# Ledger of designs, part 27: peptides against a protein of PDB entry 6PSE

Target 1, 78 residues: chain A of PDB entry 6PSE
Amino acid sequence: PSEEEEYARLVMEAQPEWLRAEVKRLSHELAETTREKIQAAEYGLAVLEEKHQLKLQFEELEVDYEAIRSEMEQLKEA

## One batch from the design tools (peptide; made by RFdiffusion4, then SolubleMPNN)

Design b1_p12_3_s4 (from b1_p12_3, 5 letters changed)
Fold by OpenDDE base, seed 4:
Structure b1_p12_3_s4 (fold): chain B 78 residues (1-78), chain C 78 residues (1-78), chain A 12 residues (1-12)
Amino acid sequence: as target 1 above (78 residues)
Amino acid sequence: as target 1 above (78 residues)
Amino acid sequence: DPIYEEFKKAME
């Protein structure tokens, strides 16, 4: 049987004491996993903001670069 | 009492049928939350990779910009 | 980017 099937059997045959302990365990894991999910989301948002700022800086540099490139071309052709 | 305290009391006083149902519910929520956490992590990684690529492009542009700037300065001083 | 590398390693 799969681990899932074995677990399902265990749950069906378990005594109340084990079931209460399992509820507690699962509740704890759910809380931790939820916190981790939120942290991952917050981190992703932070990286998105950093990426956005970097993109703006990159676009500004592109403008400056093209300005100098154009001026350079004019100087070379003169 | 807090919702947590009320829930704890419910778990302590619950019959096996309720406890088994709660184990099933929590297992399902844990599985879903875990999947969501993984998706958030994968998304965060993707954004990090995009940011990294953008940073490399930015650094390359900085090098090119400084090269042209230096050449421009030399042309103006000559 | 050290953060990038650390995160990549943590996600792999």
Scores: peptide ipSAE 0.130, ipTM 0.833, DockQ to the pose 0.204
Fold by OpenDDE base, seed 2:
Structure b1_p12_3_s4 (fold): chain B 78 residues (1-78), chain C 78 residues (1-78), chain A 12 residues (1-12)
Amino acid sequence: as target 1 above (78 residues)
Amino acid sequence: as target 1 above (78 residues)
Amino acid sequence: DPIYEEFKKAME
C-alpha cells in the first residue's frame, strides 16, 4: 500500500486522543508553512521592486550614454 | 474567548468523526499552502536572477559611459 | 494571502 493509503487507514482506525494530537500537529505545520509562504512572497516582491528601480536607472543611463556617444561621433566627423 | 481558544475547546470536545474530517481538511490546506509556498519561492528566485543579470548589464554600461565621458572631458580641456 | 496574490499577479 502507498504511504497515502496507509495514512488514510491510520486516520480511519485512530482513537480520539491520536486524532486530537494529529489536528494539533497539522495546525502547527499549516501555520508555519503559511508564514513561510508569506515570507517568500514578501521577499520576492522586494526583489521585484529593486529590479524595477534598477531598470529605471539603467534606462536613464542609456539615454545619457547615447547623448554623449552622439556628441562624440559628431565631433569626430566634423 | 479568542478564536484560538474556542477552536482548541472544539477540538477537545469533538467526536472522532469530526476529528477525522478536520484532519482531512487540514491535510488538504497544508498541501495547497505548501504548493503556493514553493511557487512563490520559484517566482522570487526567477526575479532575483533577472535582477542580477540586469545589474551586470548596468555595471558594464557604467564602464562604457565613464570611458566616453572621460574622453570627451579630455577633448574639451585640450 | 494578499501579498502572495499581488506578487503572483506581477509574475503573470
Scores: peptide ipSAE 0.158, ipTM 0.838, DockQ to the pose 0.783
Fold by OpenDDE base, seed 5:
Structure b1_p12_3_s4 (fold): chain B 78 residues (1-78), chain C 78 residues (1-78), chain A 12 residues (1-12)
Amino acid sequence: as target 1 above (78 residues)
Amino acid sequence: as target 1 above (78 residues)
Amino acid sequence: DPIYEEFKKAME
């Protein structure tokens, strides 16, 4: 049997003391995993904000670059 | 008592049938939350990669910009 | 980017 099947059997055959301990264990893990999920989301948001700022800077540089390029082209054609 | 204290009491007084059901419920929630955490991590990584690529493009444009700027400056000083 | 490299390594 798979580990999942073995675990299911264990739960069915377990004494109340083991079951109470397992509820406590799972509750703890769920709480921790939930916090980690939230932290991951917050981190992702921070990176998105950084990427957005970088994009704005990039677009500004593109404008400046095209301005100089156009100016140079005009000088060459005059 | 707090909800946490009430829940703890419930677990202590619960029959095996309730405890087994609670283990199953918590296991399910833990599995789902774990998947969501992983997805959040993967999303964060993707954004990091995008930011990295954007940074490289930005640096390339900076090089090109400085080249044209320097060329223009040389023409003006000649 | 050091953060990128670290995270990439952790996710591989």
Scores: peptide ipSAE 0.122, ipTM 0.831, DockQ to the pose 0.162
Fold by OpenDDE base, seed 1:
Structure b1_p12_3_s4 (fold): chain B 78 residues (1-78), chain C 78 residues (1-78), chain A 12 residues (1-12)
Amino acid sequence: as target 1 above (78 residues)
Amino acid sequence: as target 1 above (78 residues)
Amino acid sequence: DPIYEEFKKAME
């Protein structure tokens, strides 16, 4: 028997008092897991925003670099 | 009465059949929320790694840029 | 989950 099958049997055979306690337990775990999910999403969003800013800085530097590179190339060809 | 208080009353007054259904519902939601939490974490890690690689590229470009900038400055001062 | 914990630790 799988753990899932055993758990299902426990639920089916349980007295009301146990069932109420299980509802409470599951509600608590759901609340905690929900908070953790939100936290993970917030962290991911923050990193994404940081990455975006870094990309903008990188692109700006690329433009500056190409400008100087081109100027240097022109000097060498003269 | 808050929704929490009303829900608590429902659980206390519920028949076993309702309680078993509620356990099933909560178990399902917990499983889904857990999967979503993990997915959010995996996404966040992926973005972090991408950001790290971008940072390395940026630092390499900075080195190259400073080298050319310095060379250009020397030429102008000669 | 180890992935979650790793990510969480990195963001602390």
Scores: peptide ipSAE 0.147, ipTM 0.837, DockQ to the pose 0.779

Design b1_p12_4_s1 (from b1_p12_4, 6 letters changed)
Fold by OpenDDE base, seed 2:
Structure b1_p12_4_s1 (fold): chain B 78 residues (1-78), chain C 78 residues (1-78), chain A 12 residues (1-12)
Amino acid sequence: as target 1 above (78 residues)
Amino acid sequence: as target 1 above (78 residues)
Amino acid sequence: DRVEEFIAELKA
């Protein structure tokens, strides 16, 4: 039998004291995992915002670069 | 009483059938939340990699920009 | 909350 099937059997045959302990354990793990998920999301959002700001800076520099490039090219052609 | 205290009381007074159902519910939510945490981490990593590539492109453009700017400035001073 | 919105997008 799979671990999942064995666990299911344990739950079905367990006494109330074990079940209460398991509820407490799972509740704790769920709370911890939820906090970790939120932290991961916060990190991802922060990086996304940093990338966005960097993209804006990049686009500004592209505009300035093309302006100078164009002016330089015109001077060389004259 | 807080929701947490009320929930704790429910668990302590619950019948085995309710406890088994709660174990099943919590197990499902834990599995789902774990998957979501992993997805959040994967997304964060992807964005971080994108930001890194963008930074490299930005730094390359800065070098090219400074080269043209310097050349242009020299021509104007001559 | 921006974080909650971000999490919601990741769930989709």
Scores: peptide ipSAE 0.243, ipTM 0.850, DockQ to the pose 0.846; fails the geometry check
Fold by OpenDDE base, seed 4:
Structure b1_p12_4_s1 (fold): chain B 78 residues (1-78), chain C 78 residues (1-78), chain A 12 residues (1-12)
Amino acid sequence: as target 1 above (78 residues)
Amino acid sequence: as target 1 above (78 residues)
Amino acid sequence: DRVEEFIAELKA
Protein backbone atom coordinates (compact mmCIF):
# COMPACT_ATOMS: atom_id res chain seq x y z
CA PRO B 1 0.00 0.00 0.00
CA SER B 2 1.02 3.57 -0.56
CA GLU B 3 1.93 5.78 2.35
CA GLU B 4 -1.34 7.55 1.77
CA GLU B 5 -3.28 4.31 2.01
CA GLU B 6 -1.43 3.31 5.14
CA TYR B 7 -2.10 6.68 6.68
CA ALA B 8 -5.76 6.42 5.78
CA ARG B 9 -5.90 3.05 7.48
CA LEU B 10 -4.17 4.45 10.52
CA VAL B 11 -6.75 7.18 10.76
CA MET B 12 -9.59 4.71 10.38
CA GLU B 13 -8.26 2.47 13.11
CA ALA B 14 -7.12 5.20 15.45
CA GLN B 15 -8.47 5.85 18.90
CA PRO B 16 -9.97 9.21 19.77
CA GLU B 17 -6.88 10.25 21.71
CA TRP B 18 -4.67 9.69 18.70
CA LEU B 19 -7.13 11.44 16.44
CA ARG B 20 -7.23 14.49 18.69
CA ALA B 21 -3.46 14.58 18.74
CA GLU B 22 -3.40 14.27 14.97
CA VAL B 23 -5.86 17.13 14.60
CA LYS B 24 -3.60 19.21 16.80
CA ARG B 25 -0.53 18.26 14.81
CA LEU B 26 -2.16 18.96 11.47
CA SER B 27 -3.56 22.23 12.71
CA HIS B 28 -0.11 23.31 13.78
CA GLU B 29 1.46 22.29 10.50
CA LEU B 30 -1.28 24.02 8.58
CA ALA B 31 -0.76 27.21 10.53
CA GLU B 32 2.98 27.07 10.01
CA THR B 33 2.69 26.26 6.33
CA THR B 34 0.19 29.05 5.88
CA ARG B 35 2.58 31.48 7.50
CA GLU B 36 5.37 30.32 5.24
CA LYS B 37 3.16 30.66 2.19
CA ILE B 38 2.30 34.20 3.12
CA GLN B 39 5.92 35.02 3.77
CA ALA B 40 6.90 33.59 0.43
CA ALA B 41 4.25 35.65 -1.28
CA GLU B 42 5.29 38.80 0.53
CA TYR B 43 8.91 38.24 -0.30
CA GLY B 44 8.10 37.57 -3.91
CA LEU B 45 6.15 40.77 -4.09
CA ALA B 46 8.97 42.71 -2.48
CA VAL B 47 11.48 41.33 -4.92
CA LEU B 48 9.13 42.10 -7.76
CA GLU B 49 8.95 45.69 -6.65
CA GLU B 50 12.70 45.87 -6.33
CA LYS B 51 13.05 44.42 -9.79
CA HIS B 52 10.64 46.98 -11.12
CA GLN B 53 12.58 49.81 -9.54
CA LEU B 54 15.80 48.42 -10.90
CA LYS B 55 14.22 48.19 -14.33
CA LEU B 56 13.31 51.85 -14.16
CA GLN B 57 16.85 52.73 -13.18
CA PHE B 58 18.18 50.60 -15.97
CA GLU B 59 15.97 52.28 -18.53
CA GLU B 60 17.02 55.67 -17.27
CA LEU B 61 20.65 54.72 -17.59
CA GLU B 62 20.01 53.42 -21.09
CA VAL B 63 18.63 56.80 -22.06
CA ASP B 64 21.62 58.57 -20.58
CA TYR B 65 23.98 56.13 -22.23
CA GLU B 66 22.41 56.59 -25.63
CA ALA B 67 22.60 60.34 -25.23
CA ILE B 68 26.31 60.25 -24.51
CA ARG B 69 26.91 57.64 -27.17
CA SER B 70 25.18 59.78 -29.74
CA GLU B 71 27.07 62.87 -28.71
CA MET B 72 30.32 60.96 -28.79
CA GLU B 73 29.58 59.69 -32.25
CA GLN B 74 28.83 63.19 -33.43
CA LEU B 75 32.04 64.54 -31.93
CA LYS B 76 34.15 61.86 -33.53
CA GLU B 77 32.57 62.29 -36.93
CA ALA B 78 32.92 66.11 -36.91
CA PRO C 1 -13.99 32.37 24.14
CA SER C 2 -11.76 32.84 21.15
CA GLU C 3 -12.37 30.89 18.00
CA GLU C 4 -9.28 28.92 18.86
CA GLU C 5 -10.65 28.03 22.27
CA GLU C 6 -13.97 27.05 20.80
CA TYR C 7 -12.27 24.90 18.22
CA ALA C 8 -10.16 23.27 20.89
CA ARG C 9 -13.30 22.47 22.84
CA LEU C 10 -14.93 21.08 19.76
CA VAL C 11 -11.99 18.78 19.20
CA MET C 12 -12.03 17.65 22.81
CA GLU C 13 -15.72 16.84 22.73
CA ALA C 14 -15.82 15.40 19.24
CA GLN C 15 -16.72 11.85 18.37
CA PRO C 16 -14.29 9.68 16.46
CA GLU C 17 -16.25 10.08 13.24
CA TRP C 18 -15.95 13.85 13.42
CA LEU C 19 -12.30 13.62 14.32
CA ARG C 20 -11.55 11.39 11.35
CA ALA C 21 -13.37 13.80 9.09
CA GLU C 22 -11.40 16.66 10.58
CA VAL C 23 -8.12 14.86 10.03
CA LYS C 24 -9.13 14.37 6.42
CA ARG C 25 -10.09 18.01 6.04
CA LEU C 26 -6.91 19.28 7.62
CA SER C 27 -4.80 16.91 5.60
CA HIS C 28 -6.37 18.21 2.43
CA GLU C 29 -5.91 21.82 3.44
CA LEU C 30 -2.33 21.16 4.42
CA ALA C 31 -1.63 19.56 1.07
CA GLU C 32 -3.20 22.47 -0.79
CA THR C 33 -1.43 25.06 1.32
CA THR C 34 1.85 23.25 0.89
CA ARG C 35 1.40 23.29 -2.86
CA GLU C 36 0.61 26.98 -2.76
CA LYS C 37 3.64 27.66 -0.58
CA ILE C 38 5.87 25.87 -3.03
CA GLN C 39 4.37 27.78 -5.93
CA ALA C 40 4.88 31.04 -4.11
CA ALA C 41 8.45 30.10 -3.37
CA GLU C 42 9.09 29.11 -6.96
CA TYR C 43 7.69 32.38 -8.17
CA GLY C 44 9.68 34.37 -5.66
CA LEU C 45 12.82 32.58 -6.64
CA ALA C 46 12.16 33.18 -10.31
CA VAL C 47 11.67 36.88 -9.73
CA LEU C 48 14.78 36.98 -7.60
CA GLU C 49 16.78 35.39 -10.37
CA GLU C 50 15.34 37.80 -12.90
CA LYS C 51 16.26 40.67 -10.64
CA HIS C 52 19.75 39.31 -10.30
CA GLN C 53 20.14 39.04 -14.05
CA LEU C 54 18.85 42.54 -14.46
CA LYS C 55 21.30 43.74 -11.85
CA LEU C 56 24.14 42.20 -13.79
CA GLN C 57 22.95 43.89 -16.95
CA PHE C 58 22.67 47.15 -15.11
CA GLU C 59 26.18 46.88 -13.77
CA GLU C 60 27.48 46.06 -17.21
CA LEU C 61 25.76 49.09 -18.62
CA GLU C 62 27.20 51.22 -15.84
CA VAL C 63 30.67 50.12 -16.81
CA ASP C 64 30.02 50.90 -20.45
CA TYR C 65 28.48 54.21 -19.53
CA GLU C 66 31.43 55.22 -17.40
CA ALA C 67 33.80 54.28 -20.17
CA ILE C 68 32.02 56.48 -22.68
CA ARG C 69 31.57 59.24 -20.14
CA SER C 70 35.25 59.23 -19.38
CA GLU C 71 36.20 59.24 -23.02
CA MET C 72 33.77 62.04 -23.69
CA GLU C 73 35.21 64.06 -20.86
CA GLN C 74 38.69 63.56 -22.21
CA LEU C 75 37.66 64.58 -25.70
CA LYS C 76 35.99 67.72 -24.48
CA GLU C 77 38.92 68.74 -22.32
CA ALA C 78 41.52 68.13 -25.07
CA ASP A 1 17.17 22.19 -5.06
CA ARG A 2 16.94 25.94 -5.31
CA VAL A 3 13.29 26.01 -4.37
CA GLU A 4 13.94 24.01 -1.26
CA GLU A 5 16.72 26.35 -0.31
CA PHE A 6 14.49 29.32 -0.88
CA ILE A 7 11.80 27.83 1.30
CA ALA A 8 14.35 27.09 3.97
CA GLU A 9 15.44 30.69 3.98
CA LEU A 10 11.86 31.82 4.36
CA LYS A 11 11.58 29.77 7.51
CA ALA A 12 14.52 31.59 9.04
Scores: peptide ipSAE 0.281, ipTM 0.855, DockQ to the pose 0.840; fails the geometry check
Fold by OpenDDE base, seed 3:
Structure b1_p12_4_s1 (fold): chain B 78 residues (1-78), chain C 78 residues (1-78), chain A 12 residues (1-12)
Amino acid sequence: as target 1 above (78 residues)
Amino acid sequence: as target 1 above (78 residues)
Amino acid sequence: DRVEEFIAELKA
């Protein structure tokens, strides 16, 4: 049997004291995992916003660069 | 009493059938939350890598821009 | 709110 099947069997055969302890364990792990998920999401969002701001700066620089490049090209052709 | 205290009391007074159902519920939620945490982390990493590549491109453009700007400045001062 | 929206997008 798989570990999952063995665990399921354990839960079915367990006494109330073990079951209460398991509820407590799972509740704790769920709380921790939930907090970690939120932290990961917050980090991802922050990085995304930073990337967006960087993209705007990059596009602005591209505009300025093309303006100067065009002016320089015109001067060299004259 | 807080909701946490009320829940703790419920767990202590519950019958085995309820406890087994609660173990199953918590296990399911933990599995889902764990998957979501991993997805959030993977997304954050991907965005971070994209931001890094964008930063490199931005810095390269800055170098090129400064070169042209300097050349243009020299021409206008002559 | 923003974080919750981001989390929701991760589920999609």
Scores: peptide ipSAE 0.240, ipTM 0.850, DockQ to the pose 0.874; fails the geometry check
Fold by OpenDDE base, seed 1:
Structure b1_p12_4_s1 (fold): chain B 78 residues (1-78), chain C 78 residues (1-78), chain A 12 residues (1-12)
Amino acid sequence: as target 1 above (78 residues)
Amino acid sequence: as target 1 above (78 residues)
Amino acid sequence: DRVEEFIAELKA
C-alpha cells in the first residue's frame, strides 16, 4: 500500500488524543507554509516589477539608438 | 475569547468523527498551499532569469549606443 | 492588494 493509504488507515484507527495532536501539527504546518507562499509571491512580484522597469528603460534606449543610427547613416551617405 | 481560543476549545471537545474530518480538511489545504508555494517559487525564478537576459541585452545595447554617440560627437566637432 | 492579486493569478 502507498504511504497515503497507510496514513488514511492510521487516521481512521487513531484515538481522539492522536487526532487532536495531528490537527495541531497540520494547523502549524499550514500556517508556516502559508507564510512561505506569501513570501514567494511577494518576491516574484518584486522581480516582475523590476523586469518591467528594465524593459521600459530598454525600449527607451532602443528609440534613442535608432535615432542616432539613422542620423549617422544619413551623414555617411551625404 | 479569540477565534484561536474558540477553535482550540472546539478541537478539545470534538468527537472523533469531527476530528478525522478536520485532519482531512487540513491535509487537503496543506497540499494545495504547498503546490501554490512551489508555483510561486518557480514563477519567481523564471522571471528572474528573464530579467537577467534582458539586463544582458540592455548592457550590450548601452555599449553600442555609447560607441555611436562617441563617433557622432567626433563627427560634429570636426 | 497587489500581492493578493499576484497570488490569485498564480493559483489560476
Scores: peptide ipSAE 0.235, ipTM 0.851, DockQ to the pose 0.830

Design b1_p12_4_s2 (from b1_p12_4, 7 letters changed)
Fold by OpenDDE base, seed 3:
Structure b1_p12_4_s2 (fold): chain B 78 residues (1-78), chain C 78 residues (1-78), chain A 12 residues (1-12)
Amino acid sequence: as target 1 above (78 residues)
Amino acid sequence: as target 1 above (78 residues)
Amino acid sequence: SRVEKFIEELEK
């Protein structure tokens, strides 16, 4: 039998005391996993925002660079 | 009573059939939340890597920009 | 994996 089938059988044959303990265990794990999910999402959002700001800075520098490069090229061609 | 206290009382007074259903519900929610956590982590990692590559490109452009700017400044001072 | 390591860091 698969692990899932074995677990299902265990739950089906379990006494109330075991079931209450399992509810408590699962509730705790769910709470922790939910917290971790939220943290991961918040981190991802923060990095995305930082990346966006960096991209804007990069684009501004590209404009400035091309302006100077063009001026330099004109001087060389004169 | 808090929602947590009310839930705890419900679990304590529940019949085996309700408890088995609750184990099933919590197991399902845990599986889904775990999947979502992993997805959030994968996304965050991908964005972080993209940001890192962008930063390297930005730093390279800064070097090139300063080189041209310095050359232009020297020409103006001559 | 790299993803697993990232998850571990986020869990801290």
Scores: peptide ipSAE 0.210, ipTM 0.841, DockQ to the pose 0.846
Fold by OpenDDE base, seed 5:
Structure b1_p12_4_s2 (fold): chain B 78 residues (1-78), chain C 78 residues (1-78), chain A 12 residues (1-12)
Amino acid sequence: as target 1 above (78 residues)
Amino acid sequence: as target 1 above (78 residues)
Amino acid sequence: SRVEKFIEELEK
């Protein structure tokens, strides 16, 4: 049997005291995992915003660079 | 009493059938929340890597821009 | 894994 099937059997045969302890354990792990999920999402959003600002700066610099490049090319061709 | 205290009392007074159902419910929620946490982390890492590549491109363009700007400035001053 | 390391850093 799989680990999942063995765990299911344990739950079915467990006494109330073990079941109460398992509810407490799972509640604690769920709370911690939920906190970690939120933190990961918040970090991802922050980096996304930073990337967006950097993209805007990059595109602005590209425009300025192409303007100077074009002017320089015209001067060299004359 | 708080919702937490009421829930704790429910767990203490619950029959084995309710406790087994609660273990099943919490296990399911933990599995889903764990999947969501991993997805959030993977997304955050991907965006971070994209930001890093964009930063490298931006810095390379800055070097090229300063080179052509300096050359143009020298030509205009002559 | 890379994801595990990323999660660990986020938890600090």
Scores: peptide ipSAE 0.211, ipTM 0.841, DockQ to the pose 0.948; fails the geometry check
Fold by OpenDDE base, seed 1:
Structure b1_p12_4_s2 (fold): chain B 78 residues (1-78), chain C 78 residues (1-78), chain A 12 residues (1-12)
Amino acid sequence: as target 1 above (78 residues)
Amino acid sequence: as target 1 above (78 residues)
Amino acid sequence: SRVEKFIEELEK
């Protein structure tokens, strides 16, 4: 039998005391996993914002670069 | 009483049928939250990699920009 | 919050 099937059987045959303990265990794991999910999201958001700022800087530099490149090209053609 | 205290009381006074249903509910929520955590982590990693590639492009452009800037400066000083 | 919105977008 699969682990899932065995677990399902345990739940079905369990005494109330075991079931209460399992509810407590699952509640704890859910809380912890929820915290970790939020932390992962916070990190992802921070990196996204950093990437956005870098993109803006890159675009500014591209504009400056094209300006100088164009000026240099004009000087060479004269 | 806090919601946590009320929930704890419900668990303590619950019949086995309710407890089994609660185990099922919590198991489902844990599975979903785990999936979401993994997805958040995967997205964060993807954004980090994109940021890294952008940084490399930015650094290359900086080098090219400084080269042209320096050449232009030399021409103006001559 | 911004974090909550980010999570919601990721879950789509």
Scores: peptide ipSAE 0.242, ipTM 0.845, DockQ to the pose 0.867; fails the geometry check
Fold by OpenDDE base, seed 2:
Structure b1_p12_4_s2 (fold): chain B 78 residues (1-78), chain C 78 residues (1-78), chain A 12 residues (1-12)
Amino acid sequence: as target 1 above (78 residues)
Amino acid sequence: as target 1 above (78 residues)
Amino acid sequence: SRVEKFIEELEK
C-alpha cells in the first residue's frame, strides 16, 4: 500500500488520544508553514520593489547616456 | 476565552469522527499552504536573479557613461 | 495586507 493509504488507514483505526495528538501536530506544522509562506512572500515583494527602483534608475541613466552620446556625435561631425 | 483556547477545548471534547475529519482538513490545508510557500520561494528567487542581471547591466552602463562624460569634459576643457 | 495580496497573485 502507498504511504498515503497506510496513513489513511492509521487515521481510520486510531484512538481519540492519538487523533487529538495528530490534530495538535498538524496545527503546529500548519502554523509554521504559514509563517514561512508569509516570510517568503515578504522577501519576494521586497526584491520586486528593489528591482523596480533599479529599473527606473537604469532607464534614467539610459536617457542621460543617449543625451551625452548624441552631443558627442554632433561635436565630432562638426 | 481566546479563539485558541476555545479550539483547544473543542479538540479535547470532540468525538473520534470529528477528530478524523479535522485531521483530514488540516492535512489538506497543510498541503496547500506548503505548495504556496514553495511557489512564493520560487518566484522570489526568480525576481532576485532578474534584479542581479539588471544590476550588472546598470553597472556596465555606468562605466560607459563615465567614459563618455570624461571624454566630453576633456574636449570642453581643451 | 500587501503581503497577502502578493501571495494571492502568486497563487493564480
Scores: peptide ipSAE 0.247, ipTM 0.846, DockQ to the pose 0.944; fails the geometry check

Design b1_p12_4_s3 (from b1_p12_4, 7 letters changed)
Fold by OpenDDE base, seed 1:
Structure b1_p12_4_s3 (fold): chain B 78 residues (1-78), chain C 78 residues (1-78), chain A 12 residues (1-12)
Amino acid sequence: as target 1 above (78 residues)
Amino acid sequence: as target 1 above (78 residues)
Amino acid sequence: SEIEKFIEELQS
């Protein structure tokens, strides 16, 4: 039997006292996991924002670079 | 009473059938939340890698830009 | 992006 099947059997045969304790345990783990999920999401969002700012700076530099490149090309052809 | 206090009372007074159903519900939610947490972490990592690649490209462009800028400055001063 | 949408949902 899989661990899942054994756990299911345990729940089926459990006394009320064990079941109440299990509800408490699962509630605690769910709360913790939920906090961790939110933290991971917040971190991901922060990195996305940083990437976006970097992209803007990159595009600005591309514009400046093309301007100088064009000027340089004109000087070489004159 | 807070929702938490009412829930605690419900668990204390619950019949075994309700408790088993609650264990099943919480287990399902925990599994889902865990998957979401992992997905959030994976997405965050992917964005970090993209940001890193962009940073490398940006730094390469900065080098090229400074080279042209320096050459242009020399031409203007000659 | 799809990633941004997903992250927003996770924060809600």
Scores: peptide ipSAE 0.205, ipTM 0.840, DockQ to the pose 0.162
Fold by OpenDDE base, seed 3:
Structure b1_p12_4_s3 (fold): chain B 78 residues (1-78), chain C 78 residues (1-78), chain A 12 residues (1-12)
Amino acid sequence: as target 1 above (78 residues)
Amino acid sequence: as target 1 above (78 residues)
Amino acid sequence: SEIEKFIEELQS
């Protein structure tokens, strides 16, 4: 049997004391995993916002660069 | 009593059938939350990599911009 | 993997 099937059998045959302990264990793990999920989401959002700000700065620099490049090219052509 | 205290009392007084159902519920929620955590981590990593590439492009443009700006300034001073 | 490392950092 798979580990999943073996675990299912254990749960079906377990005494109340083991089941209460398992509920406590799973509740703790769920709370911890939920916190980690939220932290991951918050981090991802922060990085996305930073990336957006960087993109804006990049686009502003592109505009300034093209302005100077064009002016320089015009001076060389004259 | 708090919701946490009420839940704890419920677990202590519950019959085996309820406890087995609760183990199943918590196991499912834990598996789902774990998947969501991993997805959040994968997304955050992808955005971080994109931000890094953008930063490299920005720094390259800054170098080119300063080169042209300096050349233009020198021409104006002469 | 890099993903595993990222998850580990999130857990800290």
Scores: peptide ipSAE 0.194, ipTM 0.840, DockQ to the pose 0.852
Fold by OpenDDE base, seed 5:
Structure b1_p12_4_s3 (fold): chain B 78 residues (1-78), chain C 78 residues (1-78), chain A 12 residues (1-12)
Amino acid sequence: as target 1 above (78 residues)
Amino acid sequence: as target 1 above (78 residues)
Amino acid sequence: SEIEKFIEELQS
């Protein structure tokens, strides 16, 4: 039998005391996993904002670079 | 009483059939939340890698820009 | 994996 099938049988045959303990365990794991999910999402958002700011700086530098490159090319070809 | 206290009392007084259903519900929510946590982590990692690549491109452009800027300054001051 | 490491870093 699979792990899932064995677990399902355990739950089906369990006494109330074990079931209450399992509810408590699962509630705790769900709370922790939910916190971790939120933290991962918040981190992803922060990095996305940093990437956006960097992209703006990069595009500004590209404009400045092309201006100087064009001026330099004109001087060399004159 | 708080929601937590009311839930705790419900679990304590519940019949085995309700407890088995609650274990099933919590197991489903935990599996779903775990999947979402992993997706959030994968997204955060992908954005971090994109930011890293952009930073490398930005630093390369800064080097090229400073080279042309310096050459242009020398031509203007000669 | 890299994902597991990333999750661990977020948990710290």
Scores: peptide ipSAE 0.196, ipTM 0.840, DockQ to the pose 0.878
Fold by OpenDDE base, seed 4:
Formats: C-alpha cells, structure tokens, sequence
Structure b1_p12_4_s3 (fold): chain B 78 residues (1-78), chain C 78 residues (1-78), chain A 12 residues (1-12)
C-alpha cells in the first residue's frame, strides 16, 4: 500500500487520543505552511518591485548611453 | 472565547468520527497550502532570477557607458 | 533543488 493508504488506515483505526493529537499536529503544520506561503508571496512581491525599480534605472541609463553614444559619433565624424 | 479556544474545545469533545473527518480535512488543506507555498516560492525564485539577469545587463551597460563617457571626455579635452 | 533552497531561505 502507498504511504497515503497506510496513513488513511492508521487514521481509521486510531483511538480518539491519537486523533486529537493528529488534529493538533496538522493544525500546527497548516499554520506554519500558511505563514511560509504568505512569506513567499511577500518576498516575490518585494523582488518584483526591486526588479521594476532596476528596470527603470536600466532604461534611464539606456537613454543616457544613447545620448553620449550619439554625441560621440557626431564628434568622431565631424 | 476566541475562535481558537472554541475550536480546541470542539476537538476535545469531538467523537472519533468527527476527528477522523477533521484529520482528512486538515490533511487536504495542508496538501493544498503546501502546493501553493511551493508555487509562491517558484514564482519568487523566477522573479529573483529575472532581477539577477537584469542586474547583469545593467552592469554591462554601466561598463559600456563608462567606456564611452571616458572616451568622449578625452575627445573633448584634446 | 533551487526551489528547496529558496524555500529554506524564505524560512530564515
């Protein structure tokens, strides 16, 4: 049997004391996993904002670069 | 009492049939939340990698910009 | 995996 089938059988045959403990364990794990999910989402959003700011800086530098490149081209060809 | 206290009391007073159903419910929610956490992490990682690539491109452009800037400065002062 | 490492970093 799969681990899931074995676990299901364990739950089916378990005493109330074990079941209560398992509910407590699962509740704790769910709370932790939910927190981690939220943290991951928050981190992703933060990085997305950082990437966006970097993109803006990059675009500004591209404009400055093209301006200097164009000026230099003109100086060399004159 | 808080919702958590009420839930704790419910678990303490619950019959085995309810407890088994609750274990099943929590297991399902944990599995879904775990999947969502992983997806959130994957998204954050992807954005981080994109930001890193953009940072490298930005740094390359900075080098090119400084090279042209320096050359142009020399041309203007000569 | 990279995702596992990322998850671990998020937990810190």
Amino acid sequence: as target 1 above (78 residues)
Amino acid sequence: as target 1 above (78 residues)
Amino acid sequence: SEIEKFIEELQS
Scores: peptide ipSAE 0.195, ipTM 0.841, DockQ to the pose 0.847

